# Peptides against a protein of PDB entry 5EG6: the designs that were tried, part 108

Target 1, 151 residues: chain A of PDB entry 5EG6
Amino acid sequence: RLRSQTVSTRYLHVEGGNFHASSQQWGAFYIHLLDDDESEGEEFTVRDGYIHYGQTVKLVCSVTGMALPRLIIRKVDKQTALLDADDPVSQLHKCAFYLKDTERMYLCLSQERIIQFQATPCPKEQNKEMINDGASWTIISTDKAEYTFYE

## One batch from the design tools (peptide; made by RFdiffusion4, then SolubleMPNN)

Design b1_p28_4_s2 (from b1_p28_4, 12 letters changed)
Fold by OpenDDE base, seed 3:
Structure b1_p28_4_s2 (fold): chain B 151 residues (1-151), chain A 28 residues (1-28)
Amino acid sequence: as target 1 above (151 residues)
Amino acid sequence: PTTVVVVLSYSYNVVTSSLYSDSKTVLP
Protein backbone atom coordinates (compact mmCIF):
# COMPACT_ATOMS: atom_id res chain seq x y z
CA ARG B 1 0.00 0.00 0.00
CA LEU B 2 1.31 3.40 -1.04
CA ARG B 3 2.14 5.92 1.66
CA SER B 4 3.83 9.30 1.85
CA GLN B 5 7.59 9.15 1.48
CA THR B 6 8.20 12.35 3.43
CA VAL B 7 6.19 15.21 4.87
CA SER B 8 7.24 17.26 1.86
CA THR B 9 5.97 14.78 -0.71
CA ARG B 10 3.42 16.12 -3.17
CA TYR B 11 1.30 13.88 -5.36
CA LEU B 12 -0.30 14.59 -8.69
CA HIS B 13 -4.05 14.61 -8.08
CA VAL B 14 -7.29 15.61 -9.77
CA GLU B 15 -9.86 17.64 -7.87
CA GLY B 16 -12.74 19.70 -9.14
CA GLY B 17 -11.89 18.90 -12.72
CA ASN B 18 -8.36 20.26 -12.45
CA PHE B 19 -4.87 19.00 -11.70
CA HIS B 20 -3.12 19.97 -8.50
CA ALA B 21 -0.49 18.73 -6.08
CA SER B 22 -1.65 17.23 -2.79
CA SER B 23 0.19 16.14 0.32
CA GLN B 24 -2.84 14.17 1.56
CA GLN B 25 -4.25 12.53 -1.53
CA TRP B 26 -2.93 10.95 -4.69
CA GLY B 27 -4.57 9.88 -7.88
CA ALA B 28 -3.57 6.72 -9.65
CA PHE B 29 -2.90 7.40 -13.30
CA TYR B 30 -2.67 5.35 -16.41
CA ILE B 31 0.42 6.07 -18.45
CA HIS B 32 -0.52 5.36 -22.03
CA LEU B 33 2.26 4.95 -24.54
CA LEU B 34 1.46 6.69 -27.81
CA ASP B 35 3.01 6.54 -31.21
CA ASP B 36 5.31 9.47 -31.93
CA ASP B 37 2.97 10.69 -34.65
CA GLU B 38 -0.25 10.34 -32.63
CA SER B 39 -2.28 13.54 -32.69
CA GLU B 40 -3.74 15.26 -29.67
CA GLY B 41 -7.28 14.15 -28.85
CA GLU B 42 -9.71 12.86 -26.26
CA GLU B 43 -9.59 9.45 -27.88
CA PHE B 44 -6.29 7.82 -28.76
CA THR B 45 -4.65 4.51 -29.55
CA VAL B 46 -2.14 3.16 -27.08
CA ARG B 47 0.80 0.87 -27.69
CA ASP B 48 2.00 -2.18 -25.79
CA GLY B 49 5.39 -2.40 -24.19
CA TYR B 50 7.79 -0.76 -21.82
CA ILE B 51 7.97 3.01 -21.91
CA HIS B 52 11.33 4.50 -22.88
CA TYR B 53 12.61 8.00 -22.34
CA GLY B 54 11.89 10.21 -25.30
CA GLN B 55 8.55 8.56 -26.03
CA THR B 56 5.14 10.23 -26.08
CA VAL B 57 2.70 9.42 -23.27
CA LYS B 58 -0.72 10.40 -21.95
CA LEU B 59 -1.42 10.58 -18.22
CA VAL B 60 -5.05 9.75 -17.46
CA CYS B 61 -6.61 9.72 -14.01
CA SER B 62 -8.07 6.27 -13.38
CA VAL B 63 -11.00 7.65 -11.39
CA THR B 64 -12.08 10.81 -13.19
CA GLY B 65 -10.76 10.21 -16.68
CA MET B 66 -9.11 13.63 -16.65
CA ALA B 67 -5.93 13.76 -18.68
CA LEU B 68 -2.97 15.97 -19.41
CA PRO B 69 -1.91 16.87 -22.95
CA ARG B 70 0.56 14.65 -24.73
CA LEU B 71 3.86 14.51 -22.87
CA ILE B 72 7.35 13.39 -23.72
CA ILE B 73 8.91 11.64 -20.75
CA ARG B 74 12.56 12.60 -20.36
CA LYS B 75 15.35 11.37 -18.16
CA VAL B 76 16.65 13.75 -15.51
CA ASP B 77 20.27 14.17 -14.50
CA LYS B 78 20.51 16.45 -11.47
CA GLN B 79 18.75 19.62 -12.62
CA THR B 80 18.81 18.89 -16.32
CA ALA B 81 16.46 17.07 -18.64
CA LEU B 82 18.20 14.84 -21.15
CA LEU B 83 16.90 15.28 -24.67
CA ASP B 84 18.41 12.20 -26.26
CA ALA B 85 18.10 9.50 -23.59
CA ASP B 86 16.14 6.50 -24.87
CA ASP B 87 16.62 3.74 -22.30
CA PRO B 88 13.63 2.22 -20.46
CA VAL B 89 11.98 4.41 -17.83
CA SER B 90 13.07 3.46 -14.33
CA GLN B 91 11.27 4.17 -11.08
CA LEU B 92 14.71 4.60 -9.53
CA HIS B 93 15.32 7.73 -11.58
CA LYS B 94 13.63 11.08 -11.64
CA CYS B 95 11.95 12.14 -14.84
CA ALA B 96 10.53 15.24 -16.45
CA PHE B 97 7.38 15.64 -18.51
CA TYR B 98 7.84 17.85 -21.53
CA LEU B 99 4.61 19.20 -22.97
CA LYS B 100 4.82 18.08 -26.55
CA ASP B 101 5.05 20.74 -29.25
CA THR B 102 5.82 23.57 -26.82
CA GLU B 103 8.85 25.79 -26.37
CA ARG B 104 10.58 23.76 -23.67
CA MET B 105 7.56 23.72 -21.32
CA TYR B 106 7.56 21.11 -18.55
CA LEU B 107 5.05 20.03 -15.92
CA CYS B 108 6.05 21.73 -12.70
CA LEU B 109 4.95 22.01 -9.09
CA SER B 110 4.45 25.51 -7.71
CA GLN B 111 3.12 25.41 -4.17
CA GLU B 112 -0.06 23.35 -4.61
CA ARG B 113 -0.51 24.12 -8.28
CA ILE B 114 0.60 22.31 -11.38
CA ILE B 115 1.98 24.77 -13.90
CA GLN B 116 4.08 24.89 -17.03
CA PHE B 117 7.71 25.82 -16.50
CA GLN B 118 9.98 26.84 -19.35
CA ALA B 119 13.32 25.09 -19.30
CA THR B 120 16.50 26.96 -20.15
CA PRO B 121 18.85 25.67 -22.83
CA CYS B 122 22.27 24.49 -21.72
CA PRO B 123 24.78 26.58 -23.65
CA LYS B 124 27.57 24.01 -23.55
CA GLU B 125 25.40 20.92 -23.91
CA GLN B 126 22.83 20.94 -26.68
CA ASN B 127 21.37 17.63 -25.54
CA LYS B 128 20.31 19.03 -22.15
CA GLU B 129 17.83 21.56 -20.79
CA MET B 130 17.89 23.10 -17.32
CA ILE B 131 14.81 22.52 -15.18
CA ASN B 132 13.96 23.40 -11.59
CA ASP B 133 13.30 20.94 -8.78
CA GLY B 134 9.55 21.31 -9.15
CA ALA B 135 9.77 19.90 -12.65
CA SER B 136 11.51 16.72 -11.50
CA TRP B 137 9.06 13.87 -10.91
CA THR B 138 9.24 10.43 -9.38
CA ILE B 139 7.10 7.62 -10.76
CA ILE B 140 5.82 4.96 -8.40
CA SER B 141 3.43 2.12 -9.10
CA THR B 142 0.37 0.86 -7.23
CA ASP B 143 -2.70 -1.33 -7.67
CA LYS B 144 -4.95 1.14 -5.83
CA ALA B 145 -7.11 3.67 -7.64
CA GLU B 146 -6.90 6.34 -4.96
CA TYR B 147 -5.42 6.80 -1.51
CA THR B 148 -5.78 9.30 1.31
CA PHE B 149 -3.38 9.52 4.22
CA TYR B 150 -2.87 11.72 7.24
CA GLU B 151 0.39 13.14 8.50
CA PRO A 1 9.49 18.86 -2.11
CA THR A 2 9.35 15.48 -3.79
CA THR A 3 6.89 15.43 -6.65
CA VAL A 4 5.28 12.08 -7.31
CA VAL A 5 3.02 10.64 -9.96
CA VAL A 6 1.42 7.34 -9.04
CA VAL A 7 0.66 4.97 -11.86
CA LEU A 8 -1.35 1.80 -12.13
CA SER A 9 0.98 -0.96 -13.15
CA TYR A 10 0.90 -4.73 -13.47
CA SER A 11 4.67 -4.85 -12.94
CA TYR A 12 7.48 -2.97 -11.26
CA ASN A 13 8.24 -1.27 -14.55
CA VAL A 14 6.33 1.42 -16.36
CA VAL A 15 4.35 -0.47 -18.96
CA THR A 16 1.21 -0.02 -20.98
CA SER A 17 -1.24 -2.28 -22.76
CA SER A 18 -2.94 -2.00 -26.10
CA LEU A 19 -6.27 -0.19 -25.73
CA TYR A 20 -8.38 2.47 -27.33
CA SER A 21 -8.98 5.03 -24.59
CA ASP A 22 -11.01 8.18 -24.11
CA SER A 23 -10.41 11.00 -21.66
CA LYS A 24 -10.94 14.67 -20.92
CA THR A 25 -7.80 16.69 -21.46
CA VAL A 26 -7.08 19.68 -19.23
CA LEU A 27 -4.27 22.15 -19.78
CA PRO A 28 -2.16 22.96 -16.75
Scores: peptide ipSAE 0.330, ipTM 0.761, DockQ to the pose 0.039
Fold by OpenDDE base, seed 5:
Structure b1_p28_4_s2 (fold): chain B 151 residues (1-151), chain A 28 residues (1-28)
Amino acid sequence: as target 1 above (151 residues)
Amino acid sequence: PTTVVVVLSYSYNVVTSSLYSDSKTVLP
């Protein structure tokens, strides 16, 4: 069973038709790989293969079917999102989820809420954007569905 | 805080192709 690693750990979860960050519950999501030119919609074509940084994905809750808008998964280095990384996504590395077709908006945790956080350009490094800790995500894979636990 | 997204293993490692997937999109 999956348990919280630390007291401060929060998991992406769907409740009441909305996404939130829960300390007690986690949702199991599909990461659907999309073509780069796939349009936003409730129905979409899923591409096969391994997910690489820079690719477009849909996060869909396996229980509710609720989904986030199209995201570009980006590699994280310290407090920066890398814009040009294209290697395979690894669970060993933190990642960021850029909301596609926005002005540097990233999926971010704020307390128990999921919000959009605008990254700041790195003046000296064009291939990086500065994000906060709440916009840095760790991916954990599981074969189980949604689970609830207590700290 | 540590932010975690849990994904189903088969969808993370290898995505299988499908013609269409249904979802309900919510903007945060």
Scores: peptide ipSAE 0.306, ipTM 0.771, DockQ to the pose 0.038
Fold by OpenDDE base, seed 4:
Structure b1_p28_4_s2 (fold): chain B 151 residues (1-151), chain A 28 residues (1-28)
Amino acid sequence: as target 1 above (151 residues)
Amino acid sequence: PTTVVVVLSYSYNVVTSSLYSDSKTVLP
């Protein structure tokens, strides 16, 4: 007998003024491209164009306006975040969100919580940092502001 | 912006952005 593996999927969502990882609901977010020199703030200038790895972005909830701090979106290769990738972000590849101006802190999912996870340097590969699976994200485009899944 | 993006654990997407925005930042 082959046991089918239950897929455990969590979605970034805003609840009660906080970010959390929901198994039932997902929030729709604007991903705003910022200049590399843009300072942290509630108001910011958005750049037009396709987002590339290594660029600074803001994730803003389309419903509540709640946002995460400035993030650098990085390409993921297996269990590592690439520090020097600069190609366009692909919907077919995992990405990591580095919290800008931190010591290797990445946006991470841990059960129902959104936490910061500190990546470990790769001694033999200076262009990579080791992350866990919870720090690997998938972006899916949608026109929905919010969606709840029912079974 | 006209395109909204859902961020899921262990998945992928390409995003385009436009114009100014106001937000309320929450530190995780």
Scores: peptide ipSAE 0.159, ipTM 0.672, DockQ to the pose 0.038; fails the geometry check
Fold by OpenDDE base, seed 2:
Structure b1_p28_4_s2 (fold): chain B 151 residues (1-151), chain A 28 residues (1-28)
Amino acid sequence: as target 1 above (151 residues)
Amino acid sequence: PTTVVVVLSYSYNVVTSSLYSDSKTVLP
């Protein structure tokens, strides 16, 4: 009998001009720091310096130049995104990407697709929003443009 | 349970840092 294998890890990737979640390939993305008042656009001014949680960023594919809309990078605690964290972003810590100027929409992985997931307010903690596992991202810094994994 | 990983180069990186950038924005 043919067995299907469960995939436990997926990566943000660009293919055919679209974002998708790949189990075998990942793209390298520039994370650009923006001013809080920077408008949405294809061209934008980038700030130098260390990125902190709560700041506005742009994710741009290093190979294709494809980008996501402006995001606010937020710290993750268990199954929640923290709204008030402002310490420097840690590459070893999970984060969430809030789509700026939306109603609690977060960048989320769902099977092979990249979608927007609406977070649920935490009734007991106003500084937190409940997200799913697919909206919790791990950052790994690299200068590689692409990586393909083979078993 | 699925682990989500993003490979990133930070804007302050010596190799990739810039004060101006162009992009092709796509809304998922």
Scores: peptide ipSAE 0.101, ipTM 0.642, DockQ to the pose 0.041

Design b1_p28_4_s3 (from b1_p28_4, 9 letters changed)
Fold by OpenDDE base, seed 2:
Structure b1_p28_4_s3 (fold): chain B 151 residues (1-151), chain A 28 residues (1-28)
Amino acid sequence: as target 1 above (151 residues)
Amino acid sequence: STTVVVVLSYSENVVTSSLYSDSSTVLP
């Protein structure tokens, strides 16, 4: 596989009470680990610990307090989300955010908008779902905001 | 193509290569 530098970078951001992907601004988010049986709501119990693929998480904007719905963080392999990966999540590794309790809906970039995109089942591999590039996220910390990204 | 990024903030935790959930960062 030939890797190349990405043409542009967009960051998850909250503006005007909405989530979007900005090329100029970025939001700093808290990622919270939840119990698998935690219900959806504005109030939730956060667990301490290292986050693993397959676990339920909340992304909360550190400035506005706005949060996305419960997400399952999944490992990405090429253009597929892995359904059964359970190793610890590392920064800079590609990941996907499955909207919990949906029909294969993933958090996805469409131009500047954040949308839900329905993944397609992989016919040959039951443990994988096909996602688009906009659903493949890179996670970094604030001290890594100046890094150059490749795909 | 475009790289889409989530930037994480850690208020009281040491940033490690692995993602860590810290309950102390829960907003009121």
Scores: peptide ipSAE 0.551, ipTM 0.881, DockQ to the pose 0.152; fails the geometry check
Fold by OpenDDE base, seed 4:
Structure b1_p28_4_s3 (fold): chain B 151 residues (1-151), chain A 28 residues (1-28)
Amino acid sequence: as target 1 above (151 residues)
Amino acid sequence: STTVVVVLSYSENVVTSSLYSDSSTVLP
């Protein structure tokens, strides 16, 4: 179990049927790789394998079974999401979750709430979108509880 | 700024530093 945390760290969590970002509690999520053509819904086919940037994933709460909409996991470079990266995703490397089939909407932290943040296009770099800090996620597993994160 | 974290859970037979999709964790 995750035992270490800092005041500057919040965790994706499900409470009362809603997703939020908690400084005290964390949800354990399953990440499921989907086919690119998989439709949105409660039922979906999960593929086995290592997840790459640009692929479609579902995050499912292991306790409640609640899931976020289909997401495209994207690589983050500073305050930008890369649209064309396709290398394997590693834990602890910052990433962004683009809500599939939206107008540049990303999962984002706003205080304790999980919201959608609309990224701004990069005029000079078409392969990048500008995101805020709250849209830059860190992914860990439960065995990585010893890590301490700072703002 | 605040760091926002997703904590993943894996089955006991899957240990990796890279993100891995495990179909055995699909909830019924």
Scores: peptide ipSAE 0.563, ipTM 0.886, DockQ to the pose 0.156
Fold by OpenDDE base, seed 3:
Structure b1_p28_4_s3 (fold): chain B 151 residues (1-151), chain A 28 residues (1-28)
Amino acid sequence: as target 1 above (151 residues)
Amino acid sequence: STTVVVVLSYSENVVTSSLYSDSSTVLP
């Protein structure tokens, strides 16, 4: 397994036109469901509905409008991303954001930086990829921002 | 223990704790 380099709680945040991981500030983001065949770009068609694991999403900062590339939201089981889970995404459950159309690249934090981190194939389970702790995210609503979560 | 958090706005159903995509929240 890949070792985690994250030692404290951090939040996805946008500052100075860049995504970063802040220990003090958090960004509020829209999560937009896209069609599976939606192309990458600043313009995209958002679909209505409950988001399921395996679907393509866009994370957009509610303040700046800054967006990450197309992501596939995947369910996390311990330190693995599940490739075939398709149940509805729930808050407070760990998830991973696969960078769509990459070779196992996931949205990850390293210290204060947001990076792409390559997952390792799971040797015994083809439906799983091994991720580090920095690639495992917990989603909460803004009204629950004061809550503290632990691994 | 470290927690990595994404805070969502206007895209969740608090009652069911499910994430909901809302096309009306698309920014210009």
Scores: peptide ipSAE 0.232, ipTM 0.707, DockQ to the pose 0.161
Fold by OpenDDE base, seed 1:
Structure b1_p28_4_s3 (fold): chain B 151 residues (1-151), chain A 28 residues (1-28)
Amino acid sequence: as target 1 above (151 residues)
Amino acid sequence: STTVVVVLSYSENVVTSSLYSDSSTVLP
């Protein structure tokens, strides 16, 4: 049986040149597939194709053009990020965004802030890292650039 | 509990439910 719960929703949004997690607004982002060897920068080469876990991506705000650093999109299993998953990413599954070239830092919500959360290694499962709920993202899509959420 | 959401702009991912990178969506 499913237990009833109060769910609060936060959306990735750009405001004042900063990324934050808004309960009132959400921005629409482009997700761009990059080559694994693509360097960090404002200019990058975008590849066409279905995105797979483990690949390098850029999230770019469709309105402001603001972008997060290069991310590796990783599959989430319960409270863990999988390091070796490589199947196609589906909107039906939660994902985590590893900040590329960091020590287990993931894109994470903390209240209204977007922060880097350091995942904890799983000593007995080297292909997994422990993340918190704030680092487990759900992806949806829209045909518009931005929406306002009404509570 | 909290749901953390990224909203993606329209692309093939809207149709297929699979994330798709579209180079034509690169902003100038």
Scores: peptide ipSAE 0.487, ipTM 0.841, DockQ to the pose 0.150

Design b1_p28_4_s4 (from b1_p28_4, 10 letters changed)
Fold by OpenDDE base, seed 1:
Structure b1_p28_4_s4 (fold): chain B 151 residues (1-151), chain A 28 residues (1-28)
Amino acid sequence: as target 1 above (151 residues)
Amino acid sequence: SSSTVVVLSYSENVVTSSLYSDSNTVLP
């Protein structure tokens, strides 16, 4: 399955106390590794180590401290999220963020909004789920809290 | 330890994304 030409590039950002997808600004987020059995909460125990696909993480805005619910970072292959990949997460490789303890809900970009998108099971591939392209994210490291994109 | 990252998304079809947003939950 081929992906269409990219129409829009959006960045995860926090504004007005809400997560949104900005075409002009992006925020820097801490990605915290959690134990698999860590419960949901505002406070959590951060673990040391290289992050692997399949692990539970918290994304926390470096400026506001606002956090998304617990996520499982999953490897992306074309239009699918891989459910059983466990290799180290690589920057600039596409990934998906599964909302932990949901029915196939993924962190997804929809225009300016951040939504939960329900992935579709792959009937013939049990280890894959079909995701929206808006649910395919790329991670890059940064030392800046925020960055403004200029056209 | 944790790292600071920037997360971005590449959307192939903005219209398609909009069409499916109504059936999904908006995150806070």
Scores: peptide ipSAE 0.116, ipTM 0.519, DockQ to the pose 0.022
Fold by OpenDDE base, seed 4:
Structure b1_p28_4_s4 (fold): chain B 151 residues (1-151), chain A 28 residues (1-28)
Amino acid sequence: as target 1 above (151 residues)
Amino acid sequence: SSSTVVVLSYSENVVTSSLYSDSNTVLP
């Protein structure tokens, strides 16, 4: 049965040691640029620079320190992720987060859950993968400060 | 340079600035 459902705004959030999608609370995350050859792990080297599509990033919760696996941030065109875009990431643009070294798995919002969604190849366009709406994210900067960090 | 703290959401935004990674950002 097909039905239309209004989708409420949801945010990536960490609670109880888990990532989830909250309609009431939003998490503040550091986005760290990594080298393309950086290995997976709790320890990683952060690089300086403007983030471009196609680059490897780490999302780290500013409160708990919990991090997602290494992600490749990809440009989104409608309901497709672009595999070869490399321009600077803009907050005006939707993006997708490919889980690095997986078979087309993307970070996805599904109701209250954060899941992995497997994208479908585009037969007619080899440089694109089809994603669902939940795998298309908007990033906004925030000045939220839960803790004070010292350099 | 300054650290970038971001919120990921399904909603639209009105911010136009680019994302910047700062190696001086302290991890919790």
Scores: peptide ipSAE 0.181, ipTM 0.651, DockQ to the pose 0.152
Fold by OpenDDE base, seed 5:
Structure b1_p28_4_s4 (fold): chain B 151 residues (1-151), chain A 28 residues (1-28)
Amino acid sequence: as target 1 above (151 residues)
Amino acid sequence: SSSTVVVLSYSENVVTSSLYSDSNTVLP
């Protein structure tokens, strides 16, 4: 019997003051809800409540305190991001992170790098944007700050 | 309860808990 090769998994991680994609370590991030009119900055006001798709969030590394720019969390359907979904965020489904105030730029994994990927409009569906697989994230809740995995 | 702490990955995982934000969570 032939053994199948395991699929490589990568995690968002902070190392050396930079965000990167690691197969060996994962970072734990606070996901904070912001007001829709919250401006970009080092300081921000965190709001209470369950997070819904379409809302503005901040991801903050629990160890270093480094944060990504303001993001809009969006629901994913196959290879598309939904622009009008507003139900509570479910960990049972993948999600995409739109970089707020950009031209359809999404948080994307490319090998070991974290990049911005520009989504393309769906010609026949105005409520959807086409994203690549690297822009589709799985969210896992945890109480640990960091974990190291060796292949 | 405190704000949800999350791991972002490029793999399939199944979890059932909802994401919650708490204004009382101390930022690092």
Scores: peptide ipSAE 0.165, ipTM 0.710, DockQ to the pose 0.151
Fold by OpenDDE base, seed 3:
Structure b1_p28_4_s4 (fold): chain B 151 residues (1-151), chain A 28 residues (1-28)
Amino acid sequence: as target 1 above (151 residues)
Amino acid sequence: SSSTVVVLSYSENVVTSSLYSDSNTVLP
């Protein structure tokens, strides 16, 4: 096995036509609200309004136009995603992105890779699913298309 | 108001504002 290096901070980024987790760059993504019945596709109808937990969204790279599949943005409580929260997305909240119409798959970073992580049901709480740290996202709003930083 | 542009990370950064979607936002 080859030696590996662990990086503590990574950001969702698009490079070479692929989503990845970068420790040096972060992408800026449009977050678009969709109707709950919107079908999957490259073309979609964007809806107006403040985004609430439980709603369907599209993340689109502001530079490349690359988009992730339809996601349901969910509130995070500790290491769990809440299935029934519907309040507006808060400035202090972490978010999880459920891949719509999957079996508990969430947008997750694993080192340099963006993967689907299958959440585990909470035995005593049907309204929660257990996620890992890589599936709990912090969102920072910005007016910039992309940022690169140097340590 | 245009759609919110966001940076996603698992770092300890804090959300700065509420997320807003606008149907008139131009996509690349």
Scores: peptide ipSAE 0.181, ipTM 0.705, DockQ to the pose 0.156

Design b1_p28_5_s1 (from b1_p28_5 with V4T I7V H8K N14D E17V A20P H26K)
Fold by OpenDDE base, seed 1:
Structure b1_p28_5_s1 (fold): chain B 151 residues (1-151), chain A 28 residues (1-28)
Amino acid sequence: as target 1 above (151 residues)
Amino acid sequence: LGNTIGVKGSLYSDSSVKPPENDGIKAA
């Protein structure tokens, strides 16, 4: 088969008090691990350790302090989010960010915007939800607060 | 800031470029 080619790449970034998808900049985010029963809020209790799929996380911009709502990080297989994967999160795998306590809403890029995309249930596979390409993310490590880049 | 991550999206779910191997993502 032919290799998969990325036509365009965008990075989660915070600018002007908003999350957006940038082709030129990427934000550096703290990923905090929360208890499964942690409530939504600006203040939250965090846990230590390596993050596993299925766990509740908070993404907090290291520069602005802005945070997304509570997310469940899920493993991605092709264009499906796996609902029951629980292995350690790895940069080798795509992931999806489910907006916790929503009707299958996932963090998604749409051009320069960050939106919520509603996943479609997989009728024959109850442990999977179908997502679009924009809802599939790759985690990259960084020790910088923010990066700018040019293709 | 060594414990921060970036979050990258692509037009397609798969890419021909694999990310570097790591031991996992440690919570901040």
Scores: peptide ipSAE 0.387, ipTM 0.769, DockQ to the pose 0.085
Fold by OpenDDE base, seed 3:
Structure b1_p28_5_s1 (fold): chain B 151 residues (1-151), chain A 28 residues (1-28)
Amino acid sequence: as target 1 above (151 residues)
Amino acid sequence: LGNTIGVKGSLYSDSSVKPPENDGIKAA
């Protein structure tokens, strides 16, 4: 197996009515599967089943109920997001969250902030676009609504 | 996985492993 090392870690968290990237706390989120044609809104219809790359999802904070805009979850290969992957999402793979109906904008951490990062097209690989490390996420399991930790 | 997930970011890429065929994340 390929060895990798993590230097810093941030977790998506909600505090004071805002999403932020915390080094000490993590939020527990519901990940809802939406129809591809579902419109943006606070109320939405959800689907059952296993989530696949390329599908539209909603992340909802289990504590506050605050939600991010509609996202398309995409598979990550190194520092590229795959545009045509459609296999089941696994916590063993990194993923990226494309902001639906944007020009290649991805959910990204920047220090303690959550921002949108614009991916760069890959000229030689049309099915990929380049993202930074801050736009690459790992899904982890949690049974806690909110957890505070110290590294 | 449980009914909730955490979302973790990092400065460097972690090792990725090919999951088993039956691996997946179920929607909440």
Scores: peptide ipSAE 0.385, ipTM 0.769, DockQ to the pose 0.076
Fold by OpenDDE base, seed 2:
Structure b1_p28_5_s1 (fold): chain B 151 residues (1-151), chain A 28 residues (1-28)
Amino acid sequence: as target 1 above (151 residues)
Amino acid sequence: LGNTIGVKGSLYSDSSVKPPENDGIKAA
C-alpha cells in the first residue's frame, strides 16, 4: 500500500484585508459561475447550475466580501492542469485555478502567501500544463462562514 | 453558509490514487 505524504496543509483564508494561506483557519467562499464573456469587476452576473471544468468562476469570501480575479477552474491530473476537461467538478478531485486572461498563471500557495504561479507548457501533451504543488487545490464543503481547526 | 466552500492546498500530496466521482459542486 502506498502512503500519502504531506509536508503541510494550508487553506485559503482572508485576514487583514488580504488573501493568505493559513494552516490554522479556512475561509468559507461563495463560488459563483460566470459567463465565459463576463468582464472583470466587483460587480458581475452569475449563472446557475453545477460547475464544470473549464468554466469561469468567482471566489468570494462570505465574511469579508473580498474576491479573487476571474478564474477558470481546471481539472488536475497528477501535477498537470488539463486544458480541455469539461466534466462536472468533483470535490474529491484536485483542481487548479487559472487566472483568466493571463499567461498560464495559476492561484498558488507559497508558505503563508497566496501568489500567482506560471505553469510550464507540456510539449508532449498540448492539452496539459505543468503546475506547482502549491497550485493544486481541493474543494471542501463547509457550513460555516469561517472555521479554525486544531489537531 | 451551506452553499459555501473551503479551498484546501497541500504540499506533496499523493496524486497516485484517483478518487471516485461525486455529485459535483453547485454554483452559489
Scores: peptide ipSAE 0.393, ipTM 0.777, DockQ to the pose 0.080; fails the geometry check
Fold by OpenDDE base, seed 4:
Structure b1_p28_5_s1 (fold): chain B 151 residues (1-151), chain A 28 residues (1-28)
Amino acid sequence: as target 1 above (151 residues)
Amino acid sequence: LGNTIGVKGSLYSDSSVKPPENDGIKAA
């Protein structure tokens, strides 16, 4: 069996009115599906259905109501974000969160911070952008508003 | 299942490993 281990795990969390990357807590977020033409704002119209890669989403903390800017959820292949994937989002696959209407900025963890990381165009493949490990995320299901754990 | 999600970032010694999770994410 091929053995692998986690070097570090961080979870998106809201504390003190800010998003941060916690090693001990995770936030429970509503993931809302938006129309592609939905504008940025605190108020937004949502759509129903299963989320597909390439769609615009809003992550809203279930406890605080804090929200990230509009994101486009993209499929990840190794360390690249796919720009043209449109299949249903699977929790079995890593994903990236492109900040909509930015110059290739992706949601990224850096130690305890949540930052924007600028992806680099893939020279050989126009449908891919190179991201770092911190910009690759895994979605997990939770029914808890907030969960605290210790590794 | 609940209608909320967690968002996890992980650094692996082997980046090819994917966590076993369930399929499908329905919009809240």
Scores: peptide ipSAE 0.395, ipTM 0.776, DockQ to the pose 0.078

